# Peptides against a protein of PDB entry 6A30: the designs that were tried, part 93

Target 1, 150 residues: chain A of PDB entry 6A30
Amino acid sequence: AQDADNVLQPIMDLLDSNLTLFAKICEKTVLKRVLKELWKLVMNTMERTIVLPPLTDQTMIGTLLRKHGKGLEKGRVKLPSHSDGTQMIFNAAKELGQLSKLKDHMVREEAKSLTPKQCAVVELALDTIKQYFHAGGVGLKKTFLEKSPD

## One batch from the design tools (peptide; made by RFdiffusion4, then SolubleMPNN)

Design b2_p23_1_s2 (from b2_p23_1, 7 letters changed)
Fold by OpenDDE base, seed 1:
Structure b2_p23_1_s2 (fold): chain B 150 residues (1-150), chain A 23 residues (1-23)
Amino acid sequence: as target 1 above (150 residues)
Amino acid sequence: MTKSQKRIEELTKKLKEALKEKE
């Protein structure tokens, strides 16, 4: 359980920081696209974490999540100007572009064999994150979440 | 519930509400 917490905390920070703003300013269709991109980013980050050092290394996970993301701060995103709604949307779109760049830099590494304990932690983390993105059926579809993030 | 479990439930609720408001 504690090991899963170490994996989930930085992911939740990423999700909370980004989706709070997007959920307010974006239309439904745009928000769904944001969710899909974040899902892919999270999955790729988790895969890298498995290949690299222990899944329990929160600092490393945090570094991976922030490595190429400008304006992506732990627990908070820089708020765009509220004086111009158009500018706000533009800034949000810019942030999405930054997330896309981060994804592109997350090169797949050779998969390592996991210990039974690591497998259990990953399974728990994945189930938890899938629950979040599904959002009781109003978020991403189960069929999408069960497919490869590629 | 673990700290993470509690937090993810709260975040899920927030996301769910945000999506419903846009319908």
Scores: peptide ipSAE 0.416, ipTM 0.873, DockQ to the pose 0.527
Fold by OpenDDE base, seed 3:
Structure b2_p23_1_s2 (fold): chain B 150 residues (1-150), chain A 23 residues (1-23)
Amino acid sequence: as target 1 above (150 residues)
Amino acid sequence: MTKSQKRIEELTKKLKEALKEKE
């Protein structure tokens, strides 16, 4: 349980920081696209941490997610309170572009064997994160969440 | 219920509410 919490906390920080504002200002279609990109980013980050010889799995995931989150924040355009719909879409598209670039820089390493303990932690973490992205059925579809992020 | 479980429920609620408002 503690191991899963340590993995989940940095992920939740990333999700909260990146989706809270977007969830308020973006139209549904744009928001869903953002969710898809964030899902891929989270999955790739977790995969990298799993396949890399764990220094400490928790520290590595947290560091990677924090670095990625900070990188996204730096590219985040400040929306004026009275932005028209066109400008809002443009800004959202720019954010998506940044997410895509970040994804492309994430190198997939060869899958390494996991210990039973590591598998259990990953499974618990994945289930928890899937629940978030599914958002009671109004978020991403289960079929999408069950597919490979690649 | 772990701290993470409580937090993810809160975040999920926020996202769910935001998406529903856009329906």
Scores: peptide ipSAE 0.406, ipTM 0.871, DockQ to the pose 0.555
Fold by OpenDDE base, seed 2:
Order: structure tokens, then C-alpha cells, then sequence
Structure b2_p23_1_s2 (fold): chain B 150 residues (1-150), chain A 23 residues (1-23)
């Protein structure tokens, strides 16, 4: 459980920081696209985390996200109280761009064989994240989530 | 329930609500 928390915490930070804004300002179709991209990013991040020597999963994800996502600061997107819709869209686009760049740098490395314990942690994390993205059926389809993110 | 589990549930709820509002 604790190991799963270490994996999930950075991911949740990523999701919370990005989706809070997108959920508010995007139309459903756009939001779905954002969710798909975030899903891919999360999957790639998890994959990389598994491949890399047991760096504290949290530190590695955090470092990867921080290194490539300098703009994914715990941006309390202080939506300026008076930011017009245009500014919000611009900020959203910026965030998406940063995520895309991160995705491109997240080269799928060949996963080393995981120990049973590591597998269990990853599975738990994946299931949890899938539930999030599925969002009780209003989010991404299960069929999509069960497919390769590529 | 772990802290992360609680948090993900909250985030899930937020996402669900946001998506429903857009339907």
C-alpha cells in the first residue's frame, strides 16, 4: 500500500494540477482529448519508473515531471480573478504543450523484469488510475484504458 | 484506506462532476 502511494502521489499531483483547469474551461470533447493525453503520459511515466532502478518511485516521477515539466509547477494556476477566457485557454494550451513535450521525451525503455512485489504495486496503481480516468463511466472508455497507450 | 486512495477518490469525484456538467 505504501509503495503504491509513492507511485500515485506524483501522478495525482499531475492530474490535479492539470485537470482542475481543463475540467473548468474545456468542452467535453476537448476534455476527453486531454484525458487521453494525460493517460498516455501517466502510463509512460509509470513504465519508465518501473524500468529505472528502484529509485524511490516518487522521486523519479517527481524528477521526471519536474525536469520536463518546469512549467508543470504545482501551478496553482492562479487563475487571475479576471483572466478572460482567452488567457485561460492560453494557459491550458501551455500546459498541454508541456505535457506533450514530456511525452515525447518519455521514450519507452525496455522494462526490466519486475519482482512480484513490484508487479503488485504497479497493478494496484494502474487499477486506481484507470478508475480515475474512467470516472464512473463518464470519462474514458474501459476499452481504451485496457489498450496500449501508444 | 491510504492517503492516496482517499485523494484519488476525491479527484475522481471532481472529474466526474466536471464531465457530467458538460453533458
Amino acid sequence: as target 1 above (150 residues)
Amino acid sequence: MTKSQKRIEELTKKLKEALKEKE
Scores: peptide ipSAE 0.413, ipTM 0.872, DockQ to the pose 0.544
Fold by OpenDDE base, seed 5:
Structure b2_p23_1_s2 (fold): chain B 150 residues (1-150), chain A 23 residues (1-23)
Amino acid sequence: as target 1 above (150 residues)
Amino acid sequence: MTKSQKRIEELTKKLKEALKEKE
């Protein structure tokens, strides 16, 4: 559905922008940590979208992801020299640390009941994103993906 | 498949390949 695409596109843009670089420069353990933080960010963003008025849903995902993703925009992937790679990892780690603060800004608004259509869109989006993070079994574990990020 | 579904499959493939190369 067009609605599912509207939800997924900003998320995919975030994932593509961040993980393409991290996948190249990070060791596996570091990359998995990045994946976990991105998973939390995505889940929190989706949760906010659910609790916020429907009129702002699409724009809010984009805005929330853009506000917290801005640190990585200058990734014109020039193959960083070894020194540049370390600095990029440090900067990226700093940016990821700021993502943890996003949780503190989640307004405990009472979750409005989703319409059946909204539920279907969210379910489809979640399944799609879980599939991505699981990456055929080499990414995050299913048990982790099934847990609440809270 | 929607455009997004195709794109996520491609991204998933990229991530999968990147993780496999690190093992």
Scores: peptide ipSAE 0.417, ipTM 0.875, DockQ to the pose 0.542

Design b2_p23_1_s3 (from b2_p23_1, 10 letters changed)
Fold by OpenDDE base, seed 3:
Formats: C-alpha cells, sequence, structure tokens
Structure b2_p23_1_s3 (fold): chain B 150 residues (1-150), chain A 23 residues (1-23)
C-alpha cells in the first residue's frame, strides 16, 4: 500500500495541476485530446519507473512529471478572457506535441522482469489511474485505456 | 481507504462533473 501511494502521489499532483483548469476552460473535444496525451505521459512515466528501479524515488517521478507538465504556471486562475483561453489552449497543444515527440525518442529499454511485488503495485496503480481517466464513463473509453501497454 | 484512494476519488468526481457539464 505504501509503495503504491509513493507512485500515485506525484501522478495525482500532475493530474490535479494540469486538468483542473483545462477541464473548466476547454471545449469537450479539446479536453478529451488533453486527457489522451496525459494518459500517454502517465503510462510512459510508470513504465520508466518500473523498468528503471533507480528512478523509483518519488522525487524523481515527481521531477519527471513536473518537467513534462511545467507549461502551466501556477498563475491565479483568473477566468481567462476568450483570447487568453485560446492562447492557453495553443500553448498546451504545443507542449503536448513536444511530449508526443519525446515518446518517439524514448529508447525502449529492455523489459526488465518485474518482481511479484512490483507487479502488484503497478496493477493497483494502473487500476486507480484508469478509473480517473474513465471518469464514470464520461471520460476516455475503456477500450482506449486497455490498449495502453501494461 | 488509503489517503491516495480518497484523493483520486475526489479528483475523479471533479473531472466527471466538469465533463458532464460539457455534455
Amino acid sequence: as target 1 above (150 residues)
Amino acid sequence: MTKSQERIKKLTEELKKALEEKE
């Protein structure tokens, strides 16, 4: 349980910081696209954490997630004017585009065998995160979430 | 329920609400 919490806390911080504002300001289609890109980012981060035991430090996971999510300055959420909202969406799209390019450069490190304990932690974390992105059926489809590499 | 489970439940409900408002 504690090991799962250590993995989940940085992920929840990323999701809270990036989706709370976008969920309010984005049109539904744009928001779903953002959710898909964040899902990919989370999956890639988890994969690295599992494959690279030295990166299991919560600080390292948090740093990796923050480096990829840093585009949103913690500015006091003034309801952006229509112009400000468009610019924020554009900036977010640009950042997400950069993340997609990073995926292509991610050296598929050889799948290291996971210990049974590591597998259990990953499964619990994945199930929890899938529930978030599914959002009771109004978020991402289960079929999309299940196609993601475990 | 762990602290993380409670937190993710809250975040899930917030996202769900935001998406439903856009339907």
Scores: peptide ipSAE 0.302, ipTM 0.812, DockQ to the pose 0.516
Fold by OpenDDE base, seed 4:
Structure b2_p23_1_s3 (fold): chain B 150 residues (1-150), chain A 23 residues (1-23)
Amino acid sequence: as target 1 above (150 residues)
Amino acid sequence: MTKSQERIKKLTEELKKALEEKE
């Protein structure tokens, strides 16, 4: 359980930073697109972290997520004016677009076998994150969340 | 319930509300 918290904390920080504002200002279709890209990012980050056993610390996950998700700074998000919001969405979309290009560089390294304990932690973390993205049925479809990011 | 689980529940509810308001 504590190990799951270590994995989840940086992910939650990413989600909080990148979705809280956009969830308020974006149109539904745009928001769902953002959710899909963030889901892919999270899955890819977790996959890399799992495949690289020594690097499962919170710092590494945070660094990987920050490197790919130029997180909106922890700054008190002033509700942007309509014009400011549009620019922020554009910038976020541009950043997310760069993340999609990173997919092509994922080298399938041979997955080292996780211990049963590590598997349980990952499963718990994944279930928790899936719950977030599903958002009680109004978010991403369960079928989409069950698909491994290709 | 861990602190992270509580936090994610809160975030989930916030996202849910935001999406529902857009429907």
Scores: peptide ipSAE 0.313, ipTM 0.819, DockQ to the pose 0.572
Fold by OpenDDE base, seed 2:
Structure b2_p23_1_s3 (fold): chain B 150 residues (1-150), chain A 23 residues (1-23)
Amino acid sequence: as target 1 above (150 residues)
Amino acid sequence: MTKSQERIKKLTEELKKALEEKE
């Protein structure tokens, strides 16, 4: 459980910081695209975190995400004027672009064989994250989530 | 439930609500 928390915490921070805003401001179609990209990012991040035991330090994911996430100031969601909404979308798109770049840099290092313990942690984390992205059926399809590399 | 599990549940519900509002 604690090991799963260590994996989930950085992911939740990413999701909380980015998706909460996106979920509010984006059109459904855009949001779904964002979710797909974030799903891929999360999967890649988890893969790296677990395969590289020394990288289990929340600091690297946090630092990678923070280096790219510095643009998401906890902007007090002032009700955006029409101009503010456009800027928020632009900022959101910029953040997405940064996440995409991060994905491209997240070269799939050859995953060393996970220990059974690591596998269990991954599975638990994956199930939890799948539930998030599925969002009770209104998010990403289960079929999409299941086809993603576990 | 771990703190993380509780947090993810909350986030899930928030996302769910946001998506439902867009339908």
Scores: peptide ipSAE 0.269, ipTM 0.795, DockQ to the pose 0.567; fails the geometry check
Fold by OpenDDE base, seed 5:
Structure b2_p23_1_s3 (fold): chain B 150 residues (1-150), chain A 23 residues (1-23)
Amino acid sequence: as target 1 above (150 residues)
Amino acid sequence: MTKSQERIKKLTEELKKALEEKE
């Protein structure tokens, strides 16, 4: 559905922009930590999108992701020299640390019951994102992905 | 498949390959 695409596109843009770079430059354990933080960010962003009025959903995902994603300039991925890679990891870790503070700004708005249509869109989006983070079994464990509050 | 589903599958395969190369 067009609605599912609208939810998934900003998430895919976030994942494409951040994880492609991290996947190249990070060691496996660091990459898994990055994946866990991105998973939390995606879940929190989806939760906010669901709780917020439909008219702001697309703009809010984009704004939330843009506010926290501003540090990755679209610089043409020249293979960073070893020094550039370390600085990029440090900057990215700093940005991820700022993303953890986003959790504190999630206003516990009473979860309005999702409409059946919204539930279907969220379920489809969640399944798609879980598939991404699981990465055929080499990414995050299914048990970790399933413990995320639906 | 929606365009988004196709795109996410591609991204998933890219991530999978990157993780497999690190094992």
Scores: peptide ipSAE 0.269, ipTM 0.796, DockQ to the pose 0.566

Design b2_p23_1_s4 (from b2_p23_1, 6 letters changed)
Fold by OpenDDE base, seed 3:
Structure b2_p23_1_s4 (fold): chain B 150 residues (1-150), chain A 23 residues (1-23)
Amino acid sequence: as target 1 above (150 residues)
Amino acid sequence: MTASQKRIQELTEKLKEAEKEKE
């Protein structure tokens, strides 16, 4: 449980600020679409981390996400006028696109078989992140999260 | 309650509040 929390904290730190912002600026249908794309990105990133454990520390997911998240410094988000909201979505999409490109350059190293302990941590992390994206019923539907190829 | 569960509750509350502010 503690290991799963350690893996999830950096992801949650990145997503909490962005989701809160998107919840404020996006209409409900747009927000749902954004959540679906973020879910796909997170699941793909987790899958690659599981399938391609980089030889280096559990901190890599957090570092990969943080290297892309460093652009969101505590700038007092003045509620951007309509023009600024579009630019923020564009910048967020660009950052997400860069995460996708980084995904393509990670050479499929041979899937090192996860130890039973690592599998248990991953399963717990996946369950927790599903709950995170469900957000007590405000976020994505459980049926969508369950049908995602895990 | 795990740290992650607490974060989920906090996010849920924030998203619910943001939805109410739009109505």
Scores: peptide ipSAE 0.311, ipTM 0.817, DockQ to the pose 0.780
Fold by OpenDDE base, seed 1:
Parts: C-alpha cells; structure tokens; sequence
Structure b2_p23_1_s4 (fold): chain B 150 residues (1-150), chain A 23 residues (1-23)
C-alpha cells in the first residue's frame, strides 16, 4: 500500500492542480475528453515507470515536475480571456507532449518481468488511479476505466 | 484510508464544487 502511494503521489500532485483548473474552465464535454487523454497518458506512464527501476523514475519525474511547476504560481487569477484558456490548454498539451518524449526515453530499457511484489503494487496503483479518474462520478465513467487495457 | 484515498476524496470535492460554479 505505501509503495503504491509513493508511486502515485507525484502523479496526483501534477494532476490535482491541472484537473481542478480544467474543471473550472472547460465545459463538461471538453473536460471528459481531456480526462480520457490524461488517463491514456497516465496508464502508459505507469506501465513504463513500474517496469523501469524505481531510482531513475523519481528523479526524472521530479525534475520534469520541478521545471514546469514554477510557471503557474505568480499569475493573479484574472479569468483568462478565451485566448488565454486556449494557451493554457496548449501549454498543458505541450507538457503532455513532454511526457510523451519521456515515454520514448523509457521505452528503450529492457522490459524486465515484474516481480510478484511489483505486480501487487501495480494492481493496487491501478485500482487507486481508476478511483482517482472516476472522482466520485464527476470524472470518467467506470465502464470506460474498466475497458481500458490494464 | 491511504494518503492517495484521501487525495481522491479532496479532488472529488473540488471537482464537484467546480461543476456547481459553472451552472
């Protein structure tokens, strides 16, 4: 349980602020589309992160998170004009694109078979992240999360 | 509850509030 929490905390730190912002600025239909794309990204990232040795992942995720997290603090919450909202979505998409590049860097390490302990952590992490994306019914439907390849 | 479970609840509340503010 604690190991799964340790894996999920950095992801949740990234997503919490962004999802809250998207929930405020996006229409319900747009928000659901964003959540679906984030779900795919998170699932792909988790699959790779768990297969890769734990040491490299914490530092790289931490460094990527640290570089991008600095920009959001200082802006006085002026309701972004329609143009600013688009730019924020574009910046978020760009950040997601950076995660995709991280994906390409992580693909090259030999897919070592998960140990039974790692499998148990993955299963718990997946169940937890499904609950996270479901968000008590506000987020993605359970049927969508269950049909997604685990 | 795990730390992650607590965060899920907090997020759920924030998202519900954000949806109410749009209506």
Amino acid sequence: as target 1 above (150 residues)
Amino acid sequence: MTASQKRIQELTEKLKEAEKEKE
Scores: peptide ipSAE 0.258, ipTM 0.785, DockQ to the pose 0.782
Fold by OpenDDE base, seed 5:
Structure b2_p23_1_s4 (fold): chain B 150 residues (1-150), chain A 23 residues (1-23)
Amino acid sequence: as target 1 above (150 residues)
Amino acid sequence: MTASQKRIQELTEKLKEAEKEKE
């Protein structure tokens, strides 16, 4: 459990600030689309980090996500005027695009078989992330999260 | 309650509040 929390904390740190911002500036339908893309990104990043690098490189997810997430921190949430909201969405879309590009630069290491302990941590982490993205019903639907290729 | 579970609750409340501010 603690290991899963340690793995998830950097991801949650990145997502909390971004999701809070998106929740403020985006319409509900746009927010859901953003959440779906973030979900795909997180799942793909986790898959690559779990399958390709050793567990020690899980800190690399946090570092990679943090390195790319630094672009958003400068938004002191001044209540965006309508024009500022569009610019923020554009900037956020640009950042999401950069995260997608980061996916392509992740080194394909040989798929190492996960130990039973690693599998248990991954399963717990996945369940927790599903709960995170569901956000008590405000976020993504459970059916969408369950149908995602795990 | 795990640290992650606490963060999920906090996020949920923030998202709910943000939704209310838009209505």
Scores: peptide ipSAE 0.291, ipTM 0.804, DockQ to the pose 0.768
Fold by OpenDDE base, seed 2:
Structure b2_p23_1_s4 (fold): chain B 150 residues (1-150), chain A 23 residues (1-23)
Amino acid sequence: as target 1 above (150 residues)
Amino acid sequence: MTASQKRIQELTEKLKEAEKEKE
């Protein structure tokens, strides 16, 4: 459980900020589309991250997140004017694009067979992320999350 | 409750609040 939490914390840090922003600025249909793309991205990232040794993955995700995370000090989120919202979406999309690039740079290390312990951590992490994206019914439908290739 | 589970609850609350603000 703790290992799963450690893997998920950096992802959740990124997602919490972005999803909160998207929830405020996006229309419901756009938000659902964004959530679907984020889900795919997270699933693809996790699939690759699990194949990589746990220590290197936390550092890479943490380093990518840390390079972009420095700027959000506690400034009063003035609801940005329509122009600022677009820029925030662009910045969030850029961050997501970097996460996608991380996916590409995550070397196809040979699919080492996951140990039973790693499988258990992955399963727990996947279940937790499904709950995260479901967000008590506000997010993605359970049926969508369950049909997604794990 | 795991740290992740707590964050899920917090996110859920934030998203619900944001949805209510749009109505």
Scores: peptide ipSAE 0.296, ipTM 0.808, DockQ to the pose 0.762

Design b2_p23_2_s1 (from b2_p23_2, 8 letters changed)
Fold by OpenDDE base, seed 5:
Structure b2_p23_2_s1 (fold): chain B 150 residues (1-150), chain A 23 residues (1-23)
Amino acid sequence: as target 1 above (150 residues)
Amino acid sequence: EEELKEIREKLLKPYKELLKKAE
């Protein structure tokens, strides 16, 4: 459980920060689109981390997410005026786009086989993330989450 | 806004439950 938390914490911090922002500035339809993009980002980040050597993995996700997440000030986001909301959405979309571009800079190291323990941690992490994005049925559909390459 | 808060809470629930098990 602690190992799973160590893997999940950086991802959840990113997701919580983004959700907090988007919950303030986005309508429900836009939020669902954002959730889909966040899901893709999370899955891509996890895939890369799993392929990377175990010792660098936790620190790399955290570092990558922190480097790009620093733009989301934990600060009390004043409810932007309607004009500010559009700019905030654009900035948030730009930040998500930058996170997706980080995909291209991670050198695919040779896929080492995960140990059984690492597999169990990854499975637990993936299940938790799927549950998170499903949000008791109000988030993404299970069929969409299951079709995403793990 | 209230609906979005509910969605956020439902999203965070699985993670909060995991944290409680890890402690």
Scores: peptide ipSAE 0.046, ipTM 0.574, DockQ to the pose 0.380
Fold by OpenDDE base, seed 4:
Structure b2_p23_2_s1 (fold): chain B 150 residues (1-150), chain A 23 residues (1-23)
Amino acid sequence: as target 1 above (150 residues)
Amino acid sequence: EEELKEIREKLLKPYKELLKKAE
């Protein structure tokens, strides 16, 4: 549990920061679309981080996400004017797009076989993230979350 | 199991609140 929390916490901090921003500026349907893209991003990042670095750097998933999320300084999210909201969505989409490009640069190093312990941590982390995105039914549909390549 | 439930609840609660505000 603690190992999973250590992996999840940096991801969740980033997600919470982004979701807080998006929840303020987006209506429900737009927010759901953003959530879907964030989900894809998280899954892709996790998949790569699991495949590429030895899980020993639990901080790496969080670091990869943080390196790309650093633009969200804890500044007082002033309620953006309509123009500012659009720009923030654009910037967020651009950041998400850059993260998708990171896809192409992460050379598939030979998938070091995860130890059974590492697999269990990853499974727990994935389950927790799925629950987070589902948010008791108000978030993403379970069917959508399950279609993500685990 | 209890710690996992607590972690899950801590994650879900803020997110649920955010989504409710966006509704």
Scores: peptide ipSAE 0.054, ipTM 0.579, DockQ to the pose 0.094
Fold by OpenDDE base, seed 1:
Structure b2_p23_2_s1 (fold): chain B 150 residues (1-150), chain A 23 residues (1-23)
Amino acid sequence: as target 1 above (150 residues)
Amino acid sequence: EEELKEIREKLLKPYKELLKKAE
């Protein structure tokens, strides 16, 4: 459980920060679209982390996620005009898109096979993330989460 | 706004329960 928390905490901090922002500025329909994109991002990040050596990457992912999370704090809560909200979503999407550039740096490390313990931690983490995105039925549909490249 | 707060709370609930089990 502690090992799973160490993996999940940076992801959950990022998701909570984004959800807090989007809950303030987005309508429900836009929020669902954002959740789908966040789901894809999380799955792609986890897939890459599974293929890559788990221990060195947690510090890199945590550092990268922390660097992206801190960028949101300095914005004085002026209620963004409709144009500012779009720009904030665009900037958030751009920051999330820059996590795709992390792909090129992460792919270079030798694919290490996960130990059985690491596999169990990853499975628990994946289940928790699926439950998070399902949100007791108010989030993403189970059928959508199950069709994700598991 | 209240509906969005409820969605957020339901999203965080599974994670909060996991943290309680890890204590």
Scores: peptide ipSAE 0.046, ipTM 0.580, DockQ to the pose 0.407
Fold by OpenDDE base, seed 2:
Structure b2_p23_2_s1 (fold): chain B 150 residues (1-150), chain A 23 residues (1-23)
Amino acid sequence: as target 1 above (150 residues)
Amino acid sequence: EEELKEIREKLLKPYKELLKKAE
């Protein structure tokens, strides 16, 4: 449980921060699209983080998240005009895109077979994330979450 | 805004439950 929490916490903090922002700015239809892209990103990030030795990547993700999270605190969010919301989405997407570039620097360590313990942690994490994105039926459809190529 | 708050709460609920079990 502690190991799963250590893996999930950075992801959930990222998701909570971004979803809170998107929930305030985006219409329901846009939010669903964002959720789909976030789902893909999370799955891809987890796949890589799991394949990579857990220690180094958590600190990098945490550091990247901490650097970007500090920027969100200060501004008295005057409800930005429609243009500012789009720019915030773009910036958030760009930040998420930098997580995709972390892909290239994440050394393709050869698919070292995950230990059974690591597999169990990953499965638990994936299940929790699926539940998170399903959000009791208001989020993504179960069929979409299940068809996501693990 | 209220619907979005509800979505957020539903998203966070499984995670909060997981944290409680870890404790």
Scores: peptide ipSAE 0.034, ipTM 0.545, DockQ to the pose 0.405

Design b2_p23_2_s2 (from b2_p23_2, 13 letters changed)
Fold by OpenDDE base, seed 5:
Structure b2_p23_2_s2 (fold): chain B 150 residues (1-150), chain A 23 residues (1-23)
Amino acid sequence: as target 1 above (150 residues)
Amino acid sequence: DKELEELRAKFRQPYQDKLQQAA
């Protein structure tokens, strides 16, 4: 439990803060689009944090942030707020880059393979995040969450 | 504010449930 909490808490705090911001400034349809992009970003960040060596992680996060930031602009996200919606998305993406800290909790050794314990923690984390994004049916559809964002 | 809080509660509840199950 404690290990799972250590992994999930930073993610959940980040998601909660960003969701609060977007829920406040976005219409329902825009919010769903933002959630989809956040989901993709989270999944890609987690995958790369687990699979890629530490040296490539920073460069990869930067690339992901840039790619997803452009994707949201193309989605015609009109934010009703006086604030630049693009800037808010970029800020949220930068904050999601802090998910790299997840590596500090999961990667004990330079071993490319996760231990069974680490696998269990990852599975629990993924399931929890999926449930979070589903939000009892008011968020993203389960079918969407089960698909690879790649 | 109330609507936003209700939305937040829906998002947080699954996390809390999973923590309890894993304990």
Scores: peptide ipSAE 0.055, ipTM 0.608, DockQ to the pose 0.614
Fold by OpenDDE base, seed 2:
Structure b2_p23_2_s2 (fold): chain B 150 residues (1-150), chain A 23 residues (1-23)
Amino acid sequence: as target 1 above (150 residues)
Amino acid sequence: DKELEELRAKFRQPYQDKLQQAA
């Protein structure tokens, strides 16, 4: 439990901060889209942290954000004209990229397969994050969360 | 903002419940 909390607390603090921001600036449909993108980012970051060898932290986050950012460009999400909202989402995504620090908390041994204990912590973390994003039914649908390739 | 606090509570509650269960 304590190990899982050590992993989850930074993520949840970041997500809570971002949720506060997005809830203020987004209507419900836009918020759901943002949550989907955050979900993808979190899952991708966790997957890379767990599965991929330590690539230099800053470049992966930048590349992930750029790859996913290009996908957002084609969808005219008329975020209100304030360039500030998109930049805030981008900044929030960068902060989520600091989930690379999860590497230090989740996988102390960068190059080795996860121990059974580490696997259990990751499973608990993933389940908790799914529940967080579901938010008692007001967030993302369970079917969407379960189809996530992670 | 009451609405914002309610929304935040809905997102945090599952996390808190999970921590309590794992303890």
Scores: peptide ipSAE 0.066, ipTM 0.623, DockQ to the pose 0.606
Fold by OpenDDE base, seed 1:
Structure b2_p23_2_s2 (fold): chain B 150 residues (1-150), chain A 23 residues (1-23)
Amino acid sequence: as target 1 above (150 residues)
Amino acid sequence: DKELEELRAKFRQPYQDKLQQAA
């Protein structure tokens, strides 16, 4: 439990901070879209942290944001200014880059395959994050969360 | 402000519940 909390707490603090910000500035429909993008970002970050060797923090986030940022252009959700919404997501992603500190906590153990204990912690963390994004039914649908590659 | 706090509570509650179960 404590090990999982040590991994999850930074993520939860970041998500809570971002949720507070987005809930203040976004309408309900926009908030749902933002949650979907945050979910993708979190999942991609975790996947890369587990699967990929420590890539330099700045390059991974920049590449992920560039690749997914193109998808946001075509959906004319009238975000007040196109530039501001993208910049806010970029800033949120930059803050999620501090999830690299999560990487440092997990990677401090040598480049070896995740131990069974580490796998259990990651599974618990993933389940917890799914529950967070579901938020008792007010967040993302379970079917959407389950389609994400674990 | 109350609505925002209620929203945050719904997101945080599953996490808190899991921490309590694992304790």
Scores: peptide ipSAE 0.167, ipTM 0.740, DockQ to the pose 0.558; fails the geometry check
Fold by OpenDDE base, seed 4:
Structure b2_p23_2_s2 (fold): chain B 150 residues (1-150), chain A 23 residues (1-23)
Amino acid sequence: as target 1 above (150 residues)
Amino acid sequence: DKELEELRAKFRQPYQDKLQQAA
């Protein structure tokens, strides 16, 4: 569990920062769309990152996501109380763009084999991320999450 | 597994609350 937490925490920090904003400003249907895009982005990023380096105590995924997540937190524009909807959408798009940039930096190189332990950690991490996105049924559907490549 | 459930809850609940408020 601790190893999984090490992987998950940076991801969740990044996601929570973005999703907090999106949940506030998006209507339900828009929010679902945003969640789907974020899910895809996270999965793609993880896939590329896992294939590159062996997982360490500070997994490459965690390290990379933490680095960018911290950048997002520091760079998050505090929405003024009187900000118009346009500005909020712009800020949301900016946050998504930053996450997308992270994906673009993840280049798949020669696949390294994961140890059984590393595989177990990844599986646990993925399961937890799925639960996060499902959010007790108010988020993405389980059927959608299960179709995403691991 | 209790530990696993606790881990899941750590990440799930805060976000679930936010989504419920928005839905």
Scores: peptide ipSAE 0.089, ipTM 0.661, DockQ to the pose 0.094

